# Peptides against a protein of PDB entry 2ODG: the designs that were tried, part 38

Target 1, 89 residues: chain A of PDB entry 2ODG
Amino acid sequence: MTTSQKHRDFVAEPMGEKPVGSLAGIGEVLGKKLEERGFDKAYVVLGQFLVLKKDEDLFREWLKDTCGANAKQSRDCFGCLREWCDAFL

## One batch from the design tools (peptide; made by RFdiffusion4, then SolubleMPNN)

Design b2_p16_3_s4 (from b2_p16_3, 11 letters changed)
Fold by OpenDDE base, seed 5:
Structure b2_p16_3_s4 (fold): chain B 89 residues (1-89), chain A 16 residues (1-16)
Amino acid sequence: as target 1 above (89 residues)
Amino acid sequence: MKKLIEEGIEKAKKLL
């Protein structure tokens, strides 16, 4: 499958202080919901991703439960974090 | 906010 430019931009560099909305699959709607739950930065979501041991099913289920992400949104977000970790961890 | 995140993490860890 192809990736978005948003995905490519995210995985190409350290995430630093990027907002949660910079993650692929996370738009304004999901971003606001994540922020309301304390996940304001991309690195906080990364933390959750790592706590779940990078497990796709667990992470995508968590994302769905936390902000209402659909299958594509959760897949895009998972792929974004997975590829970022492959590059930088 | 921090407590909310911690609660979320703790709940998520139980999924492992």
Scores: peptide ipSAE 0.146, ipTM 0.738, DockQ to the pose 0.159
Fold by OpenDDE base, seed 2:
Structure b2_p16_3_s4 (fold): chain B 89 residues (1-89), chain A 16 residues (1-16)
Amino acid sequence: as target 1 above (89 residues)
Amino acid sequence: MKKLIEEGIEKAKKLL
């Protein structure tokens, strides 16, 4: 699938202290909702991704339930974390 | 904040 520049920028380097909004698929609206629930950093969402054993369906469902992500947003976010993990984990 | 995250993780683990 075609990826965004945002995706490519995220997966290209260690995520460090990047905000949750740096994740592909997570814009201002979803980012604020995630931050309100304690997911202020991308690495916190990464933690959730890992707890769910990198399962796409579970993660995307969680993201939808947590912040209201639509199918594309959850797909983009999942793909972003998956590819980041493939490179750095 | 920590408690909220922990509760979220616990909820997520139930999906497994």
Scores: peptide ipSAE 0.118, ipTM 0.709, DockQ to the pose 0.163
Fold by OpenDDE base, seed 1:
Structure b2_p16_3_s4 (fold): chain B 89 residues (1-89), chain A 16 residues (1-16)
Amino acid sequence: as target 1 above (89 residues)
Amino acid sequence: MKKLIEEGIEKAKKLL
């Protein structure tokens, strides 16, 4: 599967204080919904990803339920966090 | 926010 430049920019470096909207698949609409739920930074979503033991189905389901992400958005976000973890965790 | 995060984690843990 092809990746976006947004994905590549995210997975290439430490996460730091990047906003939740920096995650691939998370645009302005989903980002604002996540922020309303307390997920303002990418590392908070990373924490959720890790709590779910990096499980794709569980994470994508959570993301859908939490902010209304569609299949592509949840897949892109999952892939972004998975590859970041593979590189840095 | 902390409460919302805690509730989110608790709900997510039920999926495990």
Scores: peptide ipSAE 0.098, ipTM 0.697, DockQ to the pose 0.138
Fold by OpenDDE base, seed 4:
Structure b2_p16_3_s4 (fold): chain B 89 residues (1-89), chain A 16 residues (1-16)
Amino acid sequence: as target 1 above (89 residues)
Amino acid sequence: MKKLIEEGIEKAKKLL
């Protein structure tokens, strides 16, 4: 599948202190909700991704439950983290 | 903040 420029920008480099909103699929609305739950940095969401053992279904369900992400948003976010991990983890 | 993170982690763990 094709990816967004946002995805490409994220997976291209170490994420460092990038905000949660830098994740593909996470716009302003979802980002704000995640931040309100303590997930202010992309690496905190990465942590959840890793806790869930990189399982797509579990992560996407978690993301949906946590911030109301729809199927596309959760797919984009998962793919973003997966590819980042493939490169840097 | 820490409490919120812990809650999030716990929620994730329950999916496992």
Scores: peptide ipSAE 0.307, ipTM 0.836, DockQ to the pose 0.162

Design b2_p16_4_s1 (from b2_p16_4 with V4I N15L E16K)
Fold by OpenDDE base, seed 1:
Structure b2_p16_4_s1 (fold): chain B 89 residues (1-89), chain A 16 residues (1-16)
Amino acid sequence: as target 1 above (89 residues)
Amino acid sequence: SELIEKGVEKAKELLK
């Protein structure tokens, strides 16, 4: 399957201080919900991803439970972080 | 899951 430009932009460089909304699959609605829970930066979500040992099912379930992400949104977000980690960790 | 829900709420407390 193809990826979005948003995905490609994210995985191409260190994430630094990028907001959570820069993650693929995370739009304004999900971003606001994540920010309300303290997940305002992409690196905070990365932290959760790593705490879950990069497990897809656990991460996607967490994202769903945390902000109500649907299957596509959680898949896109997972893929974004997975590929970023493959490149930079 | 219940475990994740608890984790989410705890994370909220720690991050806010």
Scores: peptide ipSAE 0.034, ipTM 0.652, DockQ to the pose 0.073
Fold by OpenDDE base, seed 4:
Structure b2_p16_4_s1 (fold): chain B 89 residues (1-89), chain A 16 residues (1-16)
Amino acid sequence: as target 1 above (89 residues)
Amino acid sequence: SELIEKGVEKAKELLK
């Protein structure tokens, strides 16, 4: 499958202090909802991804339940974190 | 999922 430029920008470098909205699939609406729940940085969502042992179904369900992400948004976000981890973890 | 719901709630509490 093809990826967005947002995805490519995120997976190309260490995420550092990047905001949660820098994750592929996370726009302004979902980003604000995640921030309201305490997930303000991309690395906090990474933490949840790792606690769920990188399981796609568990992570995508968590994201849906936490901020209302649809199937495409959760897929894009999962793929973004998976590829980042493959490169840097 | 009840497991996910508990996880979300616990995470929310820890992040306050």
Scores: peptide ipSAE 0.052, ipTM 0.665, DockQ to the pose 0.075
Fold by OpenDDE base, seed 2:
Structure b2_p16_4_s1 (fold): chain B 89 residues (1-89), chain A 16 residues (1-16)
Amino acid sequence: as target 1 above (89 residues)
Amino acid sequence: SELIEKGVEKAKELLK
């Protein structure tokens, strides 16, 4: 599976205060929906990812239910957080 | 683990 430059940019460094929209798979539409639900920072979504034990199915389902992410968007977002955690957690 | 699954489900609710 190939990754996007957005993915590579995110996993390359500590996420700090990066907005939720910096996550791979999260564009302007999904980002605004997540922000409206209180997920304004990438680290808040990271928190949900971790509390779900990094489970792909659970996380992708949550993302779909929360902001309407499609299969590719949820896959990209999951992969982004997974690889970030592998590097920095 | 059912215990973990229950916790995860609750966490999903609490975290919106």
Scores: peptide ipSAE 0.050, ipTM 0.690, DockQ to the pose 0.119
Fold by OpenDDE base, seed 3:
Structure b2_p16_4_s1 (fold): chain B 89 residues (1-89), chain A 16 residues (1-16)
Amino acid sequence: as target 1 above (89 residues)
Amino acid sequence: SELIEKGVEKAKELLK
């Protein structure tokens, strides 16, 4: 399916210290909620993604429960991390 | 941190 420029910008390079809001599907509202829960950097969410063994259903459920992400937001975020990992992990 | 530790434990539970 089609991706956003935000997605393409994220998967194009090492994520380094990028904030959690740099992830596709994570806007200002979700980003703030994630930061309040200790997920301030994209790599912290990556860590959760990896702990869940890259499982889509588990990750998307976690994201929904953690910050209230809807189906599209969780899908976009999952896809962003999946493709980043395919390129750099 | 406690928040991260809780997140890890929750993740482990979801994997069961």
Scores: peptide ipSAE 0.085, ipTM 0.697, DockQ to the pose 0.146

Design b2_p16_4_s2 (from b2_p16_4, 6 letters changed)
Fold by OpenDDE base, seed 1:
Structure b2_p16_4_s2 (fold): chain B 89 residues (1-89), chain A 16 residues (1-16)
Amino acid sequence: as target 1 above (89 residues)
Amino acid sequence: SPLLEEGVKHAKELLE
């Protein structure tokens, strides 16, 4: 499978203060829902990813339950955070 | 944030 440019842009550099919408798989709709829940920055979602011990099934389930992400959106978001962590953690 | 706290609780439940 290929990745999106959005994915590549995210994993290429430290995430700093990037908004949650910068994550692959997180568009305007999901981003707004996450922000309403307090997940306004990408690093807050990263925190959740790490709390779940980088487990794909747990993270994707959480994302679905939290903002209604579908299978592709949760897969893209998980892959984005996984590869970012591989590069910078 | 109460909603953020709920997210943490959900994570905890998934880990159990």
Scores: peptide ipSAE 0.100, ipTM 0.699, DockQ to the pose 0.115
Fold by OpenDDE base, seed 4:
Formats: structure tokens, sequence, C-alpha cells
Structure b2_p16_4_s2 (fold): chain B 89 residues (1-89), chain A 16 residues (1-16)
């Protein structure tokens, strides 16, 4: 599997106050939809990821239901959060 | 785990 530069940039450092759109797989369209649902910061999505026990299927399904993410977008976002947690959590 | 599944489903709905 290959990763994007966006993914590598995100997993390389603490996420702090990074906007939700900084997550791999989350572009402007999905980012706006997530923000409308109260997920304005990447750490809010991280919270949901952790509440779902880091489960890939549950998280990707949630992301699809919440903002309409397709399979690639949800995979990229999940991988981004998983690797960030592996490094920093 | 049924208990975990119940909790996860509830949490998912609360945070959506």
Amino acid sequence: as target 1 above (89 residues)
Amino acid sequence: SPLLEEGVKHAKELLE
C-alpha cells in the first residue's frame, strides 16, 4: 500500500488543532460536511475513531454515513488515524 | 461481544 503526502504530513507530528480537512481522504467537500455535523477539528474525528475502539469497519461505515465518504476516502482517513495513533497515542 | 456492540452502536449514534 502507498500513502499520500497528505497522509505522511498528518502522521508525522501531533495533530493539535489541525482542521478536519487535514486528514487524509478528507477533501473540501467531505470536510465541509463533517464541519456541519460538528466535526471541525481532526481531534473530534479522532474521538469518534477511539469511541469505536479503532474498529475499521465501524469507523469507515460511520464516516460514510456522516459525510458520504466513498471506499477510498474512508480507507485513507482510517489509515491516517490508525497510523497517527500508533505513533502518538 | 454483545455488550461491546451495544455500547459502540450507542456511542456511534450519539456522536453522529
Scores: peptide ipSAE 0.040, ipTM 0.673, DockQ to the pose 0.116
Fold by OpenDDE base, seed 5:
Structure b2_p16_4_s2 (fold): chain B 89 residues (1-89), chain A 16 residues (1-16)
Amino acid sequence: as target 1 above (89 residues)
Amino acid sequence: SPLLEEGVKHAKELLE
């Protein structure tokens, strides 16, 4: 498996106030949809990730239902949060 | 935010 530079940039440091669009797999389109739904910061999505107990299937389903993420987008986003948590949580 | 509540609620429903 390979990762994007966007992924590497995200997992390399504390996320702080980074916008939701900084998450791997979340482009401008999905980012705007998430923001409209109140998930404007990456840490808000992290919250959902944690509420779902880091379960990949549940999180990816949630993301799909919430913003229309496709399989790759949800995979990238999940992997991004998983690896960030492994490093910093 | 009502929309935020919907998103959070949906996640809770997935847990059940």
Scores: peptide ipSAE 0.655, ipTM 0.943, DockQ to the pose 0.116
Fold by OpenDDE base, seed 3:
Structure b2_p16_4_s2 (fold): chain B 89 residues (1-89), chain A 16 residues (1-16)
Amino acid sequence: as target 1 above (89 residues)
Amino acid sequence: SPLLEEGVKHAKELLE
């Protein structure tokens, strides 16, 4: 699968205090919804990813339920966090 | 944050 530049930019360095909207698959619409629910930083969503033991189906379902992400958005977000963890965790 | 707590709880419930 091909990745976006947004994905590559995210996985290339420690995420630090990056906003949730910096995650691949999370645009302005989903970002605002996540922020409204307290997930304002990328590391907060990372926390959920890790709680779900990096399970793709569970994480993508959670993301859909939480902000209305579609299949592509949830796939992109999952892939972004998976590859970041492979590099830095 | 009540909404944050709900999101966290939902993830934990998906594991069960």
Scores: peptide ipSAE 0.653, ipTM 0.942, DockQ to the pose 0.138

Design b2_p16_4_s3 (from b2_p16_4, 5 letters changed)
Fold by OpenDDE base, seed 4:
Structure b2_p16_4_s3 (fold): chain B 89 residues (1-89), chain A 16 residues (1-16)
Amino acid sequence: as target 1 above (89 residues)
Amino acid sequence: SPLIEEGVEKAKELLK
C-alpha cells in the first residue's frame, strides 16, 4: 500500500498549528465539516485519536460519524495520525 | 467502548 505526498508532508514534521485540512484524507469538504464541529486544528483530531486509544475501528467510525468520511478518507486519516504518533509521540 | 464513546461525544458537543 502506498501513501500520498500529503501524508508524507504531514508525518515528516511536528504538526504544530496545522489546520485540520492538512491531514491526509481530509479535503475541503470534510475539513469544513470538522471545523463546524470544533475540530479546526489537526492536533484537536489527534486528541480524539488519542482519547480513542489509537484504535483504528473506533477512530474511523468516529470520523465517519463526525464528518461523513468514507472508507478511504478515514483510512488515510487514521494512517496519517498513526504514523505521525509513531515518529513523534 | 461505551465509556470512551460517551466521552468522545461529550467532547464533540463542548467543542462545537
Scores: peptide ipSAE 0.283, ipTM 0.822, DockQ to the pose 0.111
Fold by OpenDDE base, seed 1:
Formats: C-alpha cells, sequence, structure tokens
Structure b2_p16_4_s3 (fold): chain B 89 residues (1-89), chain A 16 residues (1-16)
C-alpha cells in the first residue's frame, strides 16, 4: 500500500507534542471531534493505541466510535501509529 | 482528565 506524505512526515520523527490532527487519516473534521473529547495530542491517541495492545480491529473500532472515522481514515491512522511505534517504541 | 475519561473507558471495555 502507498502512504501519504502526512504519514511519512509523522513516522519519520518522535511525535512530541504534535496535535492529533497530525496523524494520518485525521483531518480537520475528525481532529476537531477528537479534540472535543479531550484527545488533543497525537500522544493521547497513541495511549489508546497502546492500551488496546496495538490491536488493529479494536483500535479502529474505538476510533470510529470516538470520532466517526471511516474505514480508510481508521486504517490510515492505525498504520501511522503502528509504523511510528515500530520505529520509536 | 475528565475530558478523556469516556474515551479511555470505551477502550478498556473493548478489551473485555
Amino acid sequence: as target 1 above (89 residues)
Amino acid sequence: SPLIEEGVEKAKELLK
């Protein structure tokens, strides 16, 4: 599968204080919804990813339930966090 | 944070 430049930019470096909207698959609409629920930083979503033991189905379901992410958005976000963790965790 | 509590609990429930 091909990745976006947004994905590549995210996985290339420690995420630090990057906003939730920096995650691949998380655009302005989903980002605002996540922020409204308190998930303002990418690392907070990373926390959920890790709590769910990096399980793709569980994470994607959580993301859908939390912000209404569709299949592609949740896939992109999951892949972004997975590859970031593979590189830095 | 009270703001993220529901989201965290949802994730915890998915693990059950």
Scores: peptide ipSAE 0.401, ipTM 0.871, DockQ to the pose 0.145
Fold by OpenDDE base, seed 2:
Structure b2_p16_4_s3 (fold): chain B 89 residues (1-89), chain A 16 residues (1-16)
Amino acid sequence: as target 1 above (89 residues)
Amino acid sequence: SPLIEEGVEKAKELLK
């Protein structure tokens, strides 16, 4: 399976203060919805990913419930955080 | 900062 350049850019470096919209799968629509719920930084979503013990099904369900992410968006976001954690956590 | 409590609670429920 291929990844996007957005994914590659995110997983290549520490995320620091990157906005939530920097996550693969999180475009402007989902990003604004997440921000409205308080998830303004990528690291806040990372926090949820970690609380859910990096479980794909749980995280993708949470993301869907929280911002309405579809299957591809949640897959891309999960993969982005998984690979970032593999590299930096 | 905005409250994220609802989002956190959703995750907690999924863990049960």
Scores: peptide ipSAE 0.392, ipTM 0.869, DockQ to the pose 0.123
Fold by OpenDDE base, seed 3:
Structure b2_p16_4_s3 (fold): chain B 89 residues (1-89), chain A 16 residues (1-16)
Amino acid sequence: as target 1 above (89 residues)
Amino acid sequence: SPLIEEGVEKAKELLK
């Protein structure tokens, strides 16, 4: 499966203080919803990803329930975090 | 953070 430039930009370097909207699959709409729930930084969502033991189904379900992400958005976000972790964790 | 707490609890529930 092909990835976006946004995905490639995210997985290429340490996460640092990147905003939640830097995650692939998370646009302005989802980003604002996540921020309203306290998930303002990408590393906070990474925390949830890790709490869920990197489980794809659980993470994607959580993301859907939290911000209304559709299947593609949740898939892109999961893939982004998975590949970042493979490189840096 | 009270804002994050609900989100964390949701994740914990999924693990059960």
Scores: peptide ipSAE 0.406, ipTM 0.873, DockQ to the pose 0.122

Design b2_p16_4_s4 (from b2_p16_4, 6 letters changed)
Fold by OpenDDE base, seed 4:
Structure b2_p16_4_s4 (fold): chain B 89 residues (1-89), chain A 16 residues (1-16)
Amino acid sequence: as target 1 above (89 residues)
Amino acid sequence: SPLIEEGVEHAKKLLE
């Protein structure tokens, strides 16, 4: 599968204080919903990803339940965090 | 108000 430029931009460097909207699959709509639920930074979502032990099904289900992400959005977000972790964690 | 606790509780349930 091919990745987006947004994905490549995210996985290319340390996460730092990047906003949640920097995650692949997380646009303005989902980003605002995540922020309203307290997940304002990408690293907070990373935290949830890690709490779920990097499990794809659990994370994607959580993301769907939390912000209404569809299958593609949750897949893109999961892949983004997975590859970031592979590079930096 | 945004509550990280919601995410924690959700995670706990998923991990049960």
Scores: peptide ipSAE 0.149, ipTM 0.740, DockQ to the pose 0.114
Fold by OpenDDE base, seed 1:
Structure b2_p16_4_s4 (fold): chain B 89 residues (1-89), chain A 16 residues (1-16)
Amino acid sequence: as target 1 above (89 residues)
Amino acid sequence: SPLIEEGVEHAKKLLE
């Protein structure tokens, strides 16, 4: 499978203060829902990812429950954070 | 933040 340019842009550098919408798989709709729940920055979602021990199933389930992400969106978001962590954590 | 706490509580349940 190939990654999106959005994915590549995210994993290429420290995430800093990037908004949650910068995560692959997180578009405007999901981003707004996450922001409404307090997850306004990508690093807040990263925190949840780490609290869940980087577990794919747990994270993707959380994302689905929190903002209604479908399978592709949650997969893309998980992959984005996983590869970012592999590079920078 | 109560909103952030929701995420924490959800995570705790998933880890049980």
Scores: peptide ipSAE 0.152, ipTM 0.742, DockQ to the pose 0.120
Fold by OpenDDE base, seed 3:
Structure b2_p16_4_s4 (fold): chain B 89 residues (1-89), chain A 16 residues (1-16)
Amino acid sequence: as target 1 above (89 residues)
Amino acid sequence: SPLIEEGVEHAKKLLE
């Protein structure tokens, strides 16, 4: 599988205070929906990812239920957080 | 935060 430049930019450095929209797979539409649910920063979504013990199926299902992410969007977001954690956690 | 608590409860159900 190939990754986007957005993915590469995210996994290359500590995420700090990056907005939720900086996550791969999370565009303007999904980002706004996540923010409305209290997930305004990428690290809040990271928290959910970790609470779900980094489980792909559980995380992708949660993301779909929370903001309506499709299969590609949830896959890209999961991969982004997985690879960030592999590098920095 | 009620919104975050909702997310936590959702996660708990998925982990059951």
Scores: peptide ipSAE 0.141, ipTM 0.735, DockQ to the pose 0.119
Fold by OpenDDE base, seed 5:
Structure b2_p16_4_s4 (fold): chain B 89 residues (1-89), chain A 16 residues (1-16)
Amino acid sequence: as target 1 above (89 residues)
Amino acid sequence: SPLIEEGVEHAKKLLE
């Protein structure tokens, strides 16, 4: 398994006010859809991730249903948040 | 936020 530089950049530092599009797997298209649903910051998606108790299947399904993320996008996003939490939560 | 509430509602269904 390999990660993107985007993933590494995200998990390397505090999340702060980073936009939702800073999450691995979340590009401009998915980011806009998430923003339209009120998930404008990465930390809001983190909140959803935590509400779902960090469950991969639940989170990835939510992401798919919310913004149309495909399997790779949801996997990348989940992994990004999981590893960020491992480092900082 | 109604938009967030929509997300929460979805999450609740998944948690059942």
Scores: peptide ipSAE 0.145, ipTM 0.737, DockQ to the pose 0.119

Design b2_p16_5_s1 (from b2_p16_5, 5 letters changed)
Fold by OpenDDE base, seed 3:
Structure b2_p16_5_s1 (fold): chain B 89 residues (1-89), chain A 16 residues (1-16)
Amino acid sequence: as target 1 above (89 residues)
Amino acid sequence: EKELIEEGVEKAKELL
């Protein structure tokens, strides 16, 4: 599968203070829902990803339950964080 | 904000 430009932009550099909406798979709708739950920065979602030990099924289930992400959105978000971690963690 | 983050972390831990 090919990645989006949004994915490539995210994994290319340290995430710093990037908003949660910078994550691949997280658009305006999901981003707003995540922000309402306290996840305003991409690094907060990274934290949850790491707490779940980078497990794909657990993370994608969490994302679905937290903001209503569909299968593609959760897959894109997981892949984005996985590849960022491979490069920078 | 801190309370919301703590709730989020708790949700993640429930799946472990």
Scores: peptide ipSAE 0.061, ipTM 0.647, DockQ to the pose 0.147
Fold by OpenDDE base, seed 4:
Structure b2_p16_5_s1 (fold): chain B 89 residues (1-89), chain A 16 residues (1-16)
Amino acid sequence: as target 1 above (89 residues)
Amino acid sequence: EKELIEEGVEKAKELL
């Protein structure tokens, strides 16, 4: 599978204070919902990803439950965080 | 262990 430029932009560098919307698969709609739940920065979602021990099914389910992400959105977001962690964690 | 993960998730959510 190919990745988006958004994915590539995210995984290419330390995430720092990047907003949650910078995550692949997280657009404005999902981003706003995540922000309302306290997940305003990408690193907060990273925290959840790590708490779930990088488990794809658990994370994607969480993302769906938290912001209504569909299968592609959750896949893209998971892949984004996975590859970021592979590079920087 | 699934149980420990779930507990961790709940604890994390409490802080948000």
Scores: peptide ipSAE 0.096, ipTM 0.701, DockQ to the pose 0.125
Fold by OpenDDE base, seed 2:
Structure b2_p16_5_s1 (fold): chain B 89 residues (1-89), chain A 16 residues (1-16)
Amino acid sequence: as target 1 above (89 residues)
Amino acid sequence: EKELIEEGVEKAKELL
């Protein structure tokens, strides 16, 4: 599948203090909802991703339940974190 | 904020 430039920008470098909205699939709306739930940084969502043992179904379900992400948004976010981990974890 | 994160993590554990 093709990836967005946002995805490529995220997976290309260390995550650092990037906001949650830097994650592919996480736009302004979802980002604000995640921030309201305490997920203000991308690395906090990464933490959740790792706690769920990088399981796609579990993570995408969690994201949907937490911020209302649709199928594409959750797919993009999962793929973003998966590929970042493949490169840096 | 810390409690929200902890609750989120615990919720995640329930999915495992």
Scores: peptide ipSAE 0.052, ipTM 0.643, DockQ to the pose 0.166
Fold by OpenDDE base, seed 1:
Structure b2_p16_5_s1 (fold): chain B 89 residues (1-89), chain A 16 residues (1-16)
Amino acid sequence: as target 1 above (89 residues)
Amino acid sequence: EKELIEEGVEKAKELL
């Protein structure tokens, strides 16, 4: 399975203060919804990912429930954070 | 394990 350039750009470097919209699978619509819930930075979503013990099903369901992400969006976002953690955590 | 996850999620939500 191939990844997007957005995914590759995110996993290639420390995420720092990158906005939540920099995560693969998170476009402007989902990003705004996440920001309204307090998830304004990618590292806040990373925090949720880690609190959920990196569990794919739990994270993807949370993302769906929180911002309405569809299956592809949640998969892309999960994969983005998983690979970032594999590289930097 | 699930209970610990739920506790963590709840605490995190309180800060948002």
Scores: peptide ipSAE 0.087, ipTM 0.689, DockQ to the pose 0.129

Design b2_p16_5_s2 (from b2_p16_5, 6 letters changed)
Fold by OpenDDE base, seed 3:
Structure b2_p16_5_s2 (fold): chain B 89 residues (1-89), chain A 16 residues (1-16)
Amino acid sequence: as target 1 above (89 residues)
Amino acid sequence: MKELIEEGVEKAKELL
């Protein structure tokens, strides 16, 4: 499974204060919806990912219900956070 | 925004 450059850029370094839109699978539309719900930074979404114990199905369902992410968007976002955690957590 | 975050965390926990 190939990844995007956006994914590679995100997983390559500590996320710091990166906005939620820096996550793979999260474009302007989904990013705005997440921000409206209080998820303005990538690390806030990371927090939800960790609360859900890194479970793929639970996280992808949460993301769909929260911002309307489709299957590809939720897959890309999950993969982005999973690989970041493998490198830095 | 703290209240929104707390609500989000609570909703996430309901999926566990």
Scores: peptide ipSAE 0.110, ipTM 0.703, DockQ to the pose 0.167
Fold by OpenDDE base, seed 1:
Structure b2_p16_5_s2 (fold): chain B 89 residues (1-89), chain A 16 residues (1-16)
Amino acid sequence: as target 1 above (89 residues)
Amino acid sequence: MKELIEEGVEKAKELL
């Protein structure tokens, strides 16, 4: 499975204060919708990922329900957070 | 902001 450079850039280092839009799969449209719901930082979405016990189906469903992410976008975002957690959590 | 996050967390918890 291929990954984007955006994915690789995110998983390579601690996320710190990176904006939500730095997550793979989260572009301008989804980023704005997430920010309107209070998810302005990537680490806030990480929090939801952890609340959902890193479950792929639950996280992707949540993301879809929250910002309208499609299957590709939710898969990319999940993969981004999963690999980041594997490296740094 | 806090209220928005609380709503988001609650929605996630409902999936568990």
Scores: peptide ipSAE 0.340, ipTM 0.847, DockQ to the pose 0.163
Fold by OpenDDE base, seed 4:
Structure b2_p16_5_s2 (fold): chain B 89 residues (1-89), chain A 16 residues (1-16)
Amino acid sequence: as target 1 above (89 residues)
Amino acid sequence: MKELIEEGVEKAKELL
């Protein structure tokens, strides 16, 4: 599967305090919605990813329910966190 | 904010 530069930039280094909008698949619209729900940092979304035991279907459904992410956005976000975890977790 | 996150975590756990 082809990844975006945004994905590559995110998975290349520890995420630290990166905003939620730095996640692949999370643009301005979804980022704002996530922030309004308390998910202001990428690591908070990582937390949800981990609570859901890294399950793709569960995480993508959660993301859809939480901010209205479409299939591509949720796929990109999931892939971003999966690859980051493979490297750093 | 903390309460919102805690609520979200509990909701996510219900999906398991």
Scores: peptide ipSAE 0.228, ipTM 0.792, DockQ to the pose 0.164
Fold by OpenDDE base, seed 5:
Order: structure tokens, then sequence, then C-alpha cells
Structure b2_p16_5_s2 (fold): chain B 89 residues (1-89), chain A 16 residues (1-16)
């Protein structure tokens, strides 16, 4: 499987204050829904990823339940956070 | 916002 440029851009550098929409798989629609739930920064979603012990199934289920992410969106988002953590955590 | 985050955290924790 190939990754998007958005994914590569995200995993290449520290997360900092990047908005939630910077995460791969999170577009404008999902980003707004996440922001409405208080998840305005990528690092807040990272927090949930860590709370769920980096478990793919649990994180993807949470993301689906929270913002309505489909399978590809949740997979892309999970992969983005996993690879970022592998590089920086 | 804090309460919303708390709801999000609780939802995640319920999956564990």
Amino acid sequence: as target 1 above (89 residues)
Amino acid sequence: MKELIEEGVEKAKELL
C-alpha cells in the first residue's frame, strides 16, 4: 500500500500545534466534527490514540464513533499516527 | 471544551 503526500508531510516533522485536519484521512468534514467534540489539534487525537494503547481496531472504532470516519479514513489516520509515533515518540 | 474532551476520553476508555 502507498501513502499520501499528506501522510508523508505529517510523519516527517514534529506535530506541534498542527490542526486535527493535518492528519491523514481527516478532511474538512471529519475535521469539523472532531473540532466540535473538542479535538481541535492533532495532538489531542494523538492523546486518544495513546489512551487506546495504539491499538488499531480500538482507535479506528473510536474515530468512526466520534466523527463518522469510514474504513479508509480511519486506516489512514491510524497509520499516520502510528508512523509519527515510531519516528518521534 | 474540557467536558467534551472528557466525554471523548471516556468513550475511548470504554473500548478497553
Scores: peptide ipSAE 0.340, ipTM 0.849, DockQ to the pose 0.160

